Peptides against a protein of PDB entry 7MKK. Designs and how they scored, part 21

Target 1, 71 residues: chain A of PDB entry 7MKK
Amino acid sequence: SMKEKVKAKLVEIRKFVPFIRRVRIDFQDTLSKVQGHRLDALVNLLDREDVSMSSLNKIEVIIDKLRTRFN

## One batch from the design tools (peptide; made by RFdiffusion4, then SolubleMPNN)

Design b2_p13_5_s4 (from b2_p13_5, 4 letters changed)
Fold by OpenDDE base, seed 4:
Structure b2_p13_5_s4 (fold): chain B 71 residues (1-71), chain A 13 residues (1-13)
Amino acid sequence: as target 1 above (71 residues)
Amino acid sequence: SDKELEELLDELF
């Protein structure tokens, strides 16, 4: 079901939460205040259970871009 | 929301 697919996707995306947190910390002095806030908000969003597949797909793109930029 | 995520994306990249 779609619900099961969302849950599975969320599990996969959550594997990158430690990476997002490390980017936030390691580049704290380089990131603008708003960028830091955005990363915090991203992590907080992934703590929720009511995230849509559309949102998860967009988050995946964000994570891929973070990986490209911040290794 | 999807709009909020787009805003997140625009600010980061």
Scores: peptide ipSAE 0.087, ipTM 0.683, DockQ to the pose 0.161
Fold by OpenDDE base, seed 2:
Structure b2_p13_5_s4 (fold): chain B 71 residues (1-71), chain A 13 residues (1-13)
Amino acid sequence: as target 1 above (71 residues)
Amino acid sequence: SDKELEELLDELF
């Protein structure tokens, strides 16, 4: 089911939460307050259980870009 | 770069 697919994708994406947190800290001095808050919000979003497939797909793209450019 | 990071963050939400 779609619900099962969402749960599976969420599990995979959550593996990169520590990485996102490290990016947030490593670039803290160069990020604007709003940008820092957006990264914090992203981490908080991934802690939730009610994330849509659409959102997860977007997040996956962002994480892939972050991984390519920032470790 | 800082600009690259900013571009990625602009895509958030």
Scores: peptide ipSAE 0.078, ipTM 0.686, DockQ to the pose 0.415
Fold by OpenDDE base, seed 1:
Structure b2_p13_5_s4 (fold): chain B 71 residues (1-71), chain A 13 residues (1-13)
Amino acid sequence: as target 1 above (71 residues)
Amino acid sequence: SDKELEELLDELF
């Protein structure tokens, strides 16, 4: 079901939360205040249970970009 | 919402 697919996708994406937190901290002085706030919001979003598949797919793309830029 | 997420992520970089 779509519900189970969303749950599985969320579990996989949440594995990158520590990485996102590390980027936020390590580059706090390099990122603008707005960029830092957006990363905080992204982490908070991944703690929610009501994230749609559409949102998760977009988040996955963003995480890939972060991994490319910040290793 | 998806729109709010898009606004959040559009200018992240």
Scores: peptide ipSAE 0.084, ipTM 0.681, DockQ to the pose 0.149
Fold by OpenDDE base, seed 3:
Structure b2_p13_5_s4 (fold): chain B 71 residues (1-71), chain A 13 residues (1-13)
Amino acid sequence: as target 1 above (71 residues)
Amino acid sequence: SDKELEELLDELF
């Protein structure tokens, strides 16, 4: 079902939460305040259970960009 | 909402 697919996708995306947190901390002094806030908000969003598949797909693209830019 | 999230993420960098 779609609900099960969303849960599975969320589990996969959550594997990158430690990476996002690490980027936020390691580059805290070089990121703008708004960039830092957005990364914090992204992590907080992934703690929720009601994230849509559309949102998860967008987040996956963002994580790919983060990985390219920050290792 | 997806729109609000998009606004948050599109301008991240």
Scores: peptide ipSAE 0.085, ipTM 0.682, DockQ to the pose 0.149

Design b2_p13_6_s1 (from b2_p13_6, 4 letters changed)
Fold by OpenDDE base, seed 5:
Structure b2_p13_6_s1 (fold): chain B 71 residues (1-71), chain A 13 residues (1-13)
Amino acid sequence: as target 1 above (71 residues)
Amino acid sequence: DEDKMLDELLEEL
């Protein structure tokens, strides 16, 4: 079901939370204040269980961009 | 707004 797919994707995306937190800290001086705030908000969002598939797909792309730029 | 925040991140990165 779509619900099961969302749950599975959320589990996979959560594996990158430590990476996002590390980027936020290590590159704080490179990131704008707004970018830093958005990364904090992203981590907080991933603590929730009601995240949509649309949001999870966007987060996947964000993680890929962070990996390309920062490691 | 969650979607707006994510869209803004996508635009800036």
Scores: peptide ipSAE 0.787, ipTM 0.950, DockQ to the pose 0.953
Fold by OpenDDE base, seed 1:
Structure b2_p13_6_s1 (fold): chain B 71 residues (1-71), chain A 13 residues (1-13)
Amino acid sequence: as target 1 above (71 residues)
Amino acid sequence: DEDKMLDELLEEL
C-alpha cells in the first residue's frame, strides 16, 4: 500500500539524519542563518510519522545536494 | 509550512 511505501521511505531517509546534523554543525559558519534553521527544521520533520511521500522525495533530493556540496 | 520550507531548501542548494 501507499502507506507502507511511505513508512519504508521514511525509514530509509532517517538513515541520513546523522549526516544532516553533521552538515548543520560542521558548516554552520558557511551556511546562512536561514539555511541552518531550515536544516534544523528538516531534522525535526524527520522525527514525525506524518510525512508525505512528496515531502520524502524532496528530502531525498536535498540530501543528494548536501552530499554533492558538503561531501 | 513544511512544503514551502523544503521547496526553499531545494532552490537554495
Scores: peptide ipSAE 0.788, ipTM 0.951, DockQ to the pose 0.953
Fold by OpenDDE base, seed 4:
Structure b2_p13_6_s1 (fold): chain B 71 residues (1-71), chain A 13 residues (1-13)
Amino acid sequence: as target 1 above (71 residues)
Amino acid sequence: DEDKMLDELLEEL
């Protein structure tokens, strides 16, 4: 089901939460205040269970961009 | 708005 697909995607994306947290901390001085706040909000969003597939797909791209830029 | 926040992150990175 779509619900099961969303849950599976969420589990996979959550594996990158430690990475997002590290980027937020390690590059705090490089990131703008608003970028830092958005990364915090992103981590908080991933603690929820009602995240849409559309949002999860966007988050996957964000993670890829973070990896490219910061590691 | 969650989608707006994500879109803004995508634009900035």
Scores: peptide ipSAE 0.787, ipTM 0.950, DockQ to the pose 0.958
Fold by OpenDDE base, seed 2:
Structure b2_p13_6_s1 (fold): chain B 71 residues (1-71), chain A 13 residues (1-13)
Amino acid sequence: as target 1 above (71 residues)
Amino acid sequence: DEDKMLDELLEEL
């Protein structure tokens, strides 16, 4: 079901939460204040269970961009 | 707004 797919994707995306937290801290001086605040919000969002597939797809792209830019 | 925040991150990165 779509619900099961969303849950499975959320589990996979959550594996990158430690990476997002490290980018937020280690590159705080490189990121704009607004970007830093948005990364904090992103981590908080991933603590929720009511995240849509659309949001999870966007988050996956964001993680890929962070990995490319920040290792 | 969650969607707006994600869209803004996508635009900036």
Scores: peptide ipSAE 0.787, ipTM 0.950, DockQ to the pose 0.942

Design b2_p13_6_s2 (from b2_p13_6, 4 letters changed)
Fold by OpenDDE base, seed 4:
Structure b2_p13_6_s2 (fold): chain B 71 residues (1-71), chain A 13 residues (1-13)
Amino acid sequence: as target 1 above (71 residues)
Amino acid sequence: SEDEMLDELLESL
């Protein structure tokens, strides 16, 4: 079901939370204040269980961009 | 909103 797929994807995306936190801290000086705030908000968002598949797909792209720029 | 925040973050990266 879609619900099961969302839950599975959320589990996979959550594996990148430590990476997002590291980027937020290690590159704080190169990130804008608003970017830093949004990364914090992103981490907080991933603590929730009601994240949509659309949001999770966007987050996956964000992670890919972060990896490209910072790893 | 959540989607707005994510969209803005995507645009900025």
Scores: peptide ipSAE 0.774, ipTM 0.948, DockQ to the pose 0.952
Fold by OpenDDE base, seed 2:
Structure b2_p13_6_s2 (fold): chain B 71 residues (1-71), chain A 13 residues (1-13)
Amino acid sequence: as target 1 above (71 residues)
Amino acid sequence: SEDEMLDELLESL
């Protein structure tokens, strides 16, 4: 079901939370303040259970961009 | 909103 797919995707995306937190801290001076705030919000969002597949797909792209720039 | 925040973050990176 779509619900099961969303839950599975969320579990996989959550594996990158430590990476996102690390980027936020290690590159705080390189990131703009607004980017830092958005990364904090992103981590908080991933603590929720009601994240849509659309949002999770966007988050996956964000993680890819972070990996390209910062690791 | 959540969607706007994600879109703006995507655009800035």
Scores: peptide ipSAE 0.773, ipTM 0.947, DockQ to the pose 0.950
Fold by OpenDDE base, seed 5:
Structure b2_p13_6_s2 (fold): chain B 71 residues (1-71), chain A 13 residues (1-13)
Amino acid sequence: as target 1 above (71 residues)
Amino acid sequence: SEDEMLDELLESL
């Protein structure tokens, strides 16, 4: 079901939360204030259980971009 | 909104 797919993807995406937190801290001076705020909001979003598949797909791309630029 | 925030973040990276 879509519900189970969302749940599974959320579990996988959450594995990258420590990485996102490190990028936010280690590159604080490189990131703009608004980018830093958005990364904080992203981490907070991943604490929720009601994240849509659309959002999770976007977050996956964001993580890939962060990995390319910052690690 | 959540969706707009994610889109803006995607665009900036």
Scores: peptide ipSAE 0.774, ipTM 0.948, DockQ to the pose 0.956
Fold by OpenDDE base, seed 1:
Formats: structure tokens, C-alpha cells, sequence
Structure b2_p13_6_s2 (fold): chain B 71 residues (1-71), chain A 13 residues (1-13)
């Protein structure tokens, strides 16, 4: 089901939470204040269980961009 | 909103 797919993707995306937190801290001076705030919000969002597939797909792209730029 | 925040983050990176 779609619900099962969302939960499975959420589990996979959550594996990158430590990476996002490290980017937020290690590059705090490089990131704008608003970018830092958005990364904090992103981490908080991933603590929730009610995240849509659309949001998870966007988050996956964000993680890819972070990996390209910061690792 | 959540979607707007994610969109703006995507656009800035």
C-alpha cells in the first residue's frame, strides 16, 4: 500500500538525519541563517510519522544536494 | 508550510 511505501521510505531517509545534523553544525558559518533554520526544521520534520511521499521525495533531493556540496 | 519550506530549501541549494 501507499502507506507502507511511505513508511519504508521514511525509514530510509531517516538514516541521513545524522548527516543533515552534521552539515548544519559543521557548515553553520557557510550556510545562511535561513538555510540553517530550514535544515533544523527538516530534521524535526523527519522525527514525525505523518510525512507525505511528496515531502519525502523532496527531502531525498535535498539530501543529494547536501551530499554533493558538503561531502 | 512544510511544502513551502522544502521548496525554498531546494531552491537555495
Amino acid sequence: as target 1 above (71 residues)
Amino acid sequence: SEDEMLDELLESL
Scores: peptide ipSAE 0.774, ipTM 0.948, DockQ to the pose 0.956

Design b2_p13_6_s3 (from b2_p13_6, 4 letters changed)
Fold by OpenDDE base, seed 2:
Structure b2_p13_6_s3 (fold): chain B 71 residues (1-71), chain A 13 residues (1-13)
Amino acid sequence: as target 1 above (71 residues)
Amino acid sequence: SEDEMLDELLEML
């Protein structure tokens, strides 16, 4: 079901939370203040269970961009 | 909103 797909996607995306946290800290001086605040919000969002597939797909792109830029 | 926050972050990166 779509619900099960969302849950599975969330589990996979959460595997990158440690990476997002490290980028936030290690590159705090490189990131703009707004970028840092948005990354904090992103981590907080991923603690929730009611995240849509649309949001998860956007988050996947964000993670890819972070990986390209910072590792 | 959540969607606006994610869209802004996408644009900034």
Scores: peptide ipSAE 0.764, ipTM 0.946, DockQ to the pose 0.917
Fold by OpenDDE base, seed 4:
Structure b2_p13_6_s3 (fold): chain B 71 residues (1-71), chain A 13 residues (1-13)
Amino acid sequence: as target 1 above (71 residues)
Amino acid sequence: SEDEMLDELLEML
């Protein structure tokens, strides 16, 4: 079901939370204040259970961009 | 909103 797919994807995306936190900390001086704030908000968002598939897809792209820029 | 925040983050990266 769609609900099951969302749950599964959320589990997979959450595996990157440590990476997002690491980027936020290690590159705090490089990131703009707004970027840092958005990354914090992203981590907080991933603590929730009601994240939509649309949001998860966007987050996947964000993670890919972070990996490209910050390894 | 959640979507707005994510869209902004996508644009910023």
Scores: peptide ipSAE 0.765, ipTM 0.947, DockQ to the pose 0.886
Fold by OpenDDE base, seed 3:
Structure b2_p13_6_s3 (fold): chain B 71 residues (1-71), chain A 13 residues (1-13)
Amino acid sequence: as target 1 above (71 residues)
Amino acid sequence: SEDEMLDELLEML
């Protein structure tokens, strides 16, 4: 079901939470204040269970951008 | 909102 797919995707995306946290900390002096705040919000968002597949797909792109730019 | 925050991140990175 779509619900099961969302849960599975969420589990996979959550594996990148440590990476997001490291980017936030290691590049704090490079990131703008707003960028840092948004990354904090992203980590908090991933603690929730009610994240849509659309949001998870966006988060995947964000992670790819972070990897390209910072790691 | 969640969507707004994610869209902003996509634009800023």
Scores: peptide ipSAE 0.765, ipTM 0.947, DockQ to the pose 0.885
Fold by OpenDDE base, seed 5:
Structure b2_p13_6_s3 (fold): chain B 71 residues (1-71), chain A 13 residues (1-13)
Amino acid sequence: as target 1 above (71 residues)
Amino acid sequence: SEDEMLDELLEML
């Protein structure tokens, strides 16, 4: 079901929360203030249980971009 | 909104 797919996707995406936190801290001076604020919001969003599949798909792309730029 | 925030990140990175 879509519900189960969303739950599974959320579990997989949450594995990258420590990485997102490290990027936010280690590159604080490189990131703009707005980028930093959005990364904080992203981490907070991933604490929720009602994140949509559309959002999770976007977050997956964001993580890939972060990995490319920040190791 | 959540969607707009994520779109901004996608654009900025």
Scores: peptide ipSAE 0.766, ipTM 0.947, DockQ to the pose 0.886

Design b2_p13_6_s4 (from b2_p13_6 with E1S D2E E3D)
Fold by OpenDDE base, seed 4:
Structure b2_p13_6_s4 (fold): chain B 71 residues (1-71), chain A 13 residues (1-13)
Amino acid sequence: as target 1 above (71 residues)
Amino acid sequence: SEDEMLDELLEEL
């Protein structure tokens, strides 16, 4: 079901939470204040169970961009 | 909103 797919994707995306937190901290002085705040919000979002597939797909792209820029 | 925040992140990165 779609619900099962969302849950499975959420589990996979959550594996990158430590990476996102690390980027937020290590590059805090490089990131704008608003970017830092959005990364914090992103981490908080991933703590919830009601994240949509659309949001998860966007987050996946965000993670890829973070990996490209910040390793 | 959540969706707006994600869209803004996508644009900025």
Scores: peptide ipSAE 0.781, ipTM 0.949, DockQ to the pose 0.952
Fold by OpenDDE base, seed 1:
Structure b2_p13_6_s4 (fold): chain B 71 residues (1-71), chain A 13 residues (1-13)
Amino acid sequence: as target 1 above (71 residues)
Amino acid sequence: SEDEMLDELLEEL
């Protein structure tokens, strides 16, 4: 089901939470305040269970961009 | 909103 797919994607994306946290901290001086806030919000969002597949797909792209830029 | 926040991140990165 779609619900099962969302849960599976959420589990996979959550594996990158430590990475996102490290980017947020290690590059705090490079990132703007608003970018830092958005990364914090992103981490908080991933703590929730009611995240849509659309959001998770966007987050996957964001993680890829972070990996390319910061690691 | 959540969706707007994600869209802004996508645009900035």
Scores: peptide ipSAE 0.782, ipTM 0.949, DockQ to the pose 0.954
Fold by OpenDDE base, seed 3:
Structure b2_p13_6_s4 (fold): chain B 71 residues (1-71), chain A 13 residues (1-13)
Amino acid sequence: as target 1 above (71 residues)
Amino acid sequence: SEDEMLDELLEEL
């Protein structure tokens, strides 16, 4: 079901939360204030259980971009 | 909004 797919994807995406937190801290001076705030908001979003598949797909791409730029 | 925030991140990164 779609519900099961969302839950499975959320579990996989959450594995990258420590990485996102690390990027936010290590590159705080490089990132703009608004970018830092958005990364904080992203981490907070992933703590929720009501994240849509659309949002999770976007977050996956964001993580890939962070990996490319920062590690 | 949540969607706007994610879209902005996608655009900037």
Scores: peptide ipSAE 0.781, ipTM 0.949, DockQ to the pose 0.950
Fold by OpenDDE base, seed 2:
Structure b2_p13_6_s4 (fold): chain B 71 residues (1-71), chain A 13 residues (1-13)
Amino acid sequence: as target 1 above (71 residues)
Amino acid sequence: SEDEMLDELLEEL
């Protein structure tokens, strides 16, 4: 079901939470203050169980961009 | 909002 697909996607995306946290800290001086705050919000968002597939797809792209830019 | 925040991150990165 779509519900189960969302749950599975969330589990996979959560594997990158440590990476996002590391980028937030290690590159705090490179990121703008607002970007840092948004990354904090992103990590908090991934702690929830009610994240939509649309949001998860956006987060996947964000992670890809972070990986390209920050290793 | 959550969606706006994600869209802004996508635009800036």
Scores: peptide ipSAE 0.781, ipTM 0.949, DockQ to the pose 0.947

Design b2_p13_7_s1 (from b2_p13_7 with E8D E11M E12S)
Fold by OpenDDE base, seed 4:
Structure b2_p13_7_s1 (fold): chain B 71 residues (1-71), chain A 13 residues (1-13)
Amino acid sequence: as target 1 above (71 residues)
Amino acid sequence: SELDELLDELMSE
C-alpha cells in the first residue's frame, strides 16, 4: 500500500537525521540563521509520522544537496 | 502547505 511505501521511505530517510544534525552543528558558524532554522525544521519534520511521499522525495533531494556541499 | 513551502525554499538553496 501507499501507506506502507511511505513508512518504508520514511525509515530510509530517517537514517540521514544524524547527518543533518551534524551539518547543523558543525557548520553552525558558517550557516545563515535562516539556513540553520531550515535544517532544524527538516529534522523536526522527519520526527513526524504524517509526512507525505511528495515531501519525502523532496527531502531526499535536499539530503543529496547537503551531502554534496557538506560531506 | 507551509511545510511544502519550507521544503521548496530549502531546495532553492
Scores: peptide ipSAE 0.092, ipTM 0.666, DockQ to the pose 0.184
Fold by OpenDDE base, seed 3:
Structure b2_p13_7_s1 (fold): chain B 71 residues (1-71), chain A 13 residues (1-13)
Amino acid sequence: as target 1 above (71 residues)
Amino acid sequence: SELDELLDELMSE
């Protein structure tokens, strides 16, 4: 079912939460206040269980951009 | 939604 697919996708995306947290900490003094807040919000979003597949796909693109920019 | 707004803001950077 789509519900089970969403749960599986969420589990995979959550594997990147430590990476996002690391970027937030390592670049805390370089990031603007807005950028830092957005990373915090992204982590908080991934703690939820009501995230749609569409949102998870967008988050995956965001993570790819973070990986490119911050290694 | 607030979620959509957050994602759009993150994607625009």
Scores: peptide ipSAE 0.090, ipTM 0.666, DockQ to the pose 0.183
Fold by OpenDDE base, seed 1:
Structure b2_p13_7_s1 (fold): chain B 71 residues (1-71), chain A 13 residues (1-13)
Amino acid sequence: as target 1 above (71 residues)
Amino acid sequence: SELDELLDELMSE
């Protein structure tokens, strides 16, 4: 079901939460306040259970961009 | 939605 697919995708995306947190910390002095806030918001979003597949797909793209820029 | 706006902002970085 779509619900099961969303849950599976969320589990996979959540594996990158530690990475996002590390980016937030390691680059805290480099990131603007708004960028830092956005990363915090991203982590908080991934702690939720009511995230759509569309949102998860967008988040995956964001994570890929972060990985490219921040190793 | 607020979530969509946040995601769009993150994607624009």
Scores: peptide ipSAE 0.091, ipTM 0.667, DockQ to the pose 0.184
Fold by OpenDDE base, seed 2:
Structure b2_p13_7_s1 (fold): chain B 71 residues (1-71), chain A 13 residues (1-13)
Amino acid sequence: as target 1 above (71 residues)
Amino acid sequence: SELDELLDELMSE
């Protein structure tokens, strides 16, 4: 079902939470306050259970951008 | 939604 697909996708995306947190910490001095806040918000969003597939797909793109810039 | 707006802001970077 779509619900099961969303749950599976969320589990996979959550594997990147430690990476996002690490970016937030390692680059805290070079990130703007707004950027830092956005990363915190992203982590908080991934703690939710009501995230749509559309949102998860966008988050995946965001994570890819973070990996390109900060990894 | 606020969540969508947040995602859009993150995507703009």
Scores: peptide ipSAE 0.091, ipTM 0.667, DockQ to the pose 0.183

Design b2_p13_7_s2 (from b2_p13_7 with E8S)
Fold by OpenDDE base, seed 1:
Structure b2_p13_7_s2 (fold): chain B 71 residues (1-71), chain A 13 residues (1-13)
Amino acid sequence: as target 1 above (71 residues)
Amino acid sequence: SELDELLSELEEE
């Protein structure tokens, strides 16, 4: 079911939460206030259970960009 | 939605 697929995708994406948190902390002085806020919001979003597959796919792209930039 | 706006903002970076 779509619900099962969403749950599985969310589990996979959540594996990157520690990375996102690390970027937020390690680059806190480099990031703008807006960028920092966006990273915080991203983490908070991934802590939710009501995220759509469409959103998760977009988040995956965002995480890939973060990995490229901050790897 | 607010979520879509947030995601769009993140994608712009």
Scores: peptide ipSAE 0.084, ipTM 0.669, DockQ to the pose 0.183
Fold by OpenDDE base, seed 5:
Structure b2_p13_7_s2 (fold): chain B 71 residues (1-71), chain A 13 residues (1-13)
Amino acid sequence: as target 1 above (71 residues)
Amino acid sequence: SELDELLSELEEE
């Protein structure tokens, strides 16, 4: 079901929360205020249980970009 | 949605 797919995707995406937090801290002086706030918001979003598949797919793209830029 | 707007802004960076 779509519900089960969303739940599985959320579990996989949440594995990257420690990485996102690390980027936020390690590059705090390099990131603009806006970029820092956006990363904080991303982590907060992943704490929610009502995230749509559309949002999760977008988050996956964002994480891939972060991995490319920040190792 | 507000969440989609936030994600789009982050993706544009």
Scores: peptide ipSAE 0.091, ipTM 0.673, DockQ to the pose 0.183
Fold by OpenDDE base, seed 2:
Structure b2_p13_7_s2 (fold): chain B 71 residues (1-71), chain A 13 residues (1-13)
Amino acid sequence: as target 1 above (71 residues)
Amino acid sequence: SELDELLSELEEE
């Protein structure tokens, strides 16, 4: 079902939470305050259980951009 | 939604 697909996608995306947290800390001096706040918000969003597939797909793009920029 | 706005802002980085 779509619901199960969303749950599976969320589990996969959450595997990148440690990476996002590490970027937030390791590059805290390089990131603007706004960028840091946005990363914190992203982590908080991934702690939720009511995230849509559309949002998860957008988050995946964001994570890919982070991986490109920050290793 | 506020969440969608946040995601859009993150995509602009």
Scores: peptide ipSAE 0.085, ipTM 0.668, DockQ to the pose 0.183
Fold by OpenDDE base, seed 3:
Parts: C-alpha cells; structure tokens; sequence
Structure b2_p13_7_s2 (fold): chain B 71 residues (1-71), chain A 13 residues (1-13)
C-alpha cells in the first residue's frame, strides 16, 4: 500500500538524521542563523510520522545537496 | 502549508 511505501521511505530517509545533526554541530560556527535553523527544522520534520511521499522525495534531494557540500 | 514553505526554502539554498 501507499502507506507502507511511505513508512519504508521514511525509514530510509531517517538513516541520514545523524548526518544532518553532525553537519549542524560541526559547522555551527560557520553556518548562518537561518541555515542552522533550517537544519534543525529538517531534523524535526523527520521526527514526524505524517510526512508525505512527495515531501520525503524533496527531503532526499536536500540531503543529497548536503552530502555534496559537506562530505 | 508550513511544511511546503520550509521545504521550498531549503530547496532554494
């Protein structure tokens, strides 16, 4: 079902939460206030259970950008 | 929605 697909995608995306948190901490002194707040918000979004598949796909793109910039 | 706005802002970075 679509519900099961969303749950599976959320599990996969949540694997990157430690990475996002690490970026937020390691670059805290160089990130702007806005950038820091956005990273915090991103982590908070992934703690939710009501995120849509479309949102999860967008979040995946954002994570890819973070990996490119900070990895 | 607030979620859509946040995601749009993040995508533009």
Amino acid sequence: as target 1 above (71 residues)
Amino acid sequence: SELDELLSELEEE
Scores: peptide ipSAE 0.082, ipTM 0.664, DockQ to the pose 0.182

Design b2_p13_7_s3 (from b2_p13_7 with E8S E12S)
Fold by OpenDDE base, seed 2:
Structure b2_p13_7_s3 (fold): chain B 71 residues (1-71), chain A 13 residues (1-13)
Amino acid sequence: as target 1 above (71 residues)
Amino acid sequence: SELDELLSELESE
């Protein structure tokens, strides 16, 4: 079901939360205040249980961009 | 939604 797919994808995406937190801290001096705030907001979003598949797909793209730029 | 706006802002980076 779509519900099961969403849950599975959320579990997979959450594996990147430590990476996002590490970027936030490791590059804190390089990131603008706005960028730092957005990363914090991204982590907070991933703590929610009501994230849609559409949002998860967008988040995956964002994580890929972060990996390209910061890893 | 506010969440969609946040995601759009993040994508614009």
Scores: peptide ipSAE 0.091, ipTM 0.671, DockQ to the pose 0.183; fails the geometry check
Fold by OpenDDE base, seed 4:
Structure b2_p13_7_s3 (fold): chain B 71 residues (1-71), chain A 13 residues (1-13)
Amino acid sequence: as target 1 above (71 residues)
Amino acid sequence: SELDELLSELESE
């Protein structure tokens, strides 16, 4: 079911939460306030259980960009 | 939604 797919995707995406948190901290002085806030919001979003597949797919793209820039 | 806007903003960077 779509519900199960979302759950599985969320589990996979959540594996990157520690990375996102680390980027937020390590680059806190380099990131603009708005960028920092967005990263915080991203982490908070991934703590929710009602995230759609569409959102998760977008988040995956964002994480890939973060990995390219900060990892 | 606010969430969609946030994600779009993040993607645009």
Scores: peptide ipSAE 0.091, ipTM 0.671, DockQ to the pose 0.185
Fold by OpenDDE base, seed 3:
Structure b2_p13_7_s3 (fold): chain B 71 residues (1-71), chain A 13 residues (1-13)
Amino acid sequence: as target 1 above (71 residues)
Amino acid sequence: SELDELLSELESE
């Protein structure tokens, strides 16, 4: 079902939460206040259980951009 | 929605 697909995708995306948290901490002094807040919000979003597949796909693109910028 | 606004902000950065 679509519901099970969403759950599986969420599990995969959540594997990057430690990375996002690490970026937030390691670059805290160089990130703008807005950038830092957005990273915090992204982590908080991934703690939710009601995230859609569309949102998860967008989040995956964002994570790819973070990986490119911050390695 | 708040979610849409957050995603839009993150995607545009």
Scores: peptide ipSAE 0.085, ipTM 0.669, DockQ to the pose 0.183
Fold by OpenDDE base, seed 1:
Structure b2_p13_7_s3 (fold): chain B 71 residues (1-71), chain A 13 residues (1-13)
Amino acid sequence: as target 1 above (71 residues)
Amino acid sequence: SELDELLSELESE
């Protein structure tokens, strides 16, 4: 079901939460306040259980960009 | 939605 697919995708995406937190901390002085806030919001979003597949797919793209930029 | 706005902002960075 779509519900099961969403849950599976969320589990996979959540594996990157520690990475996002690490980027937020390690580059806190480099990131603008707005960028830092957006990363915090991203982490908070991934802590939720009601995220859609569409949102998760977009988040995956964002994480890929972060990985490219911040290793 | 607020979520869509957040995602759009993140994607634009």
Scores: peptide ipSAE 0.089, ipTM 0.673, DockQ to the pose 0.184

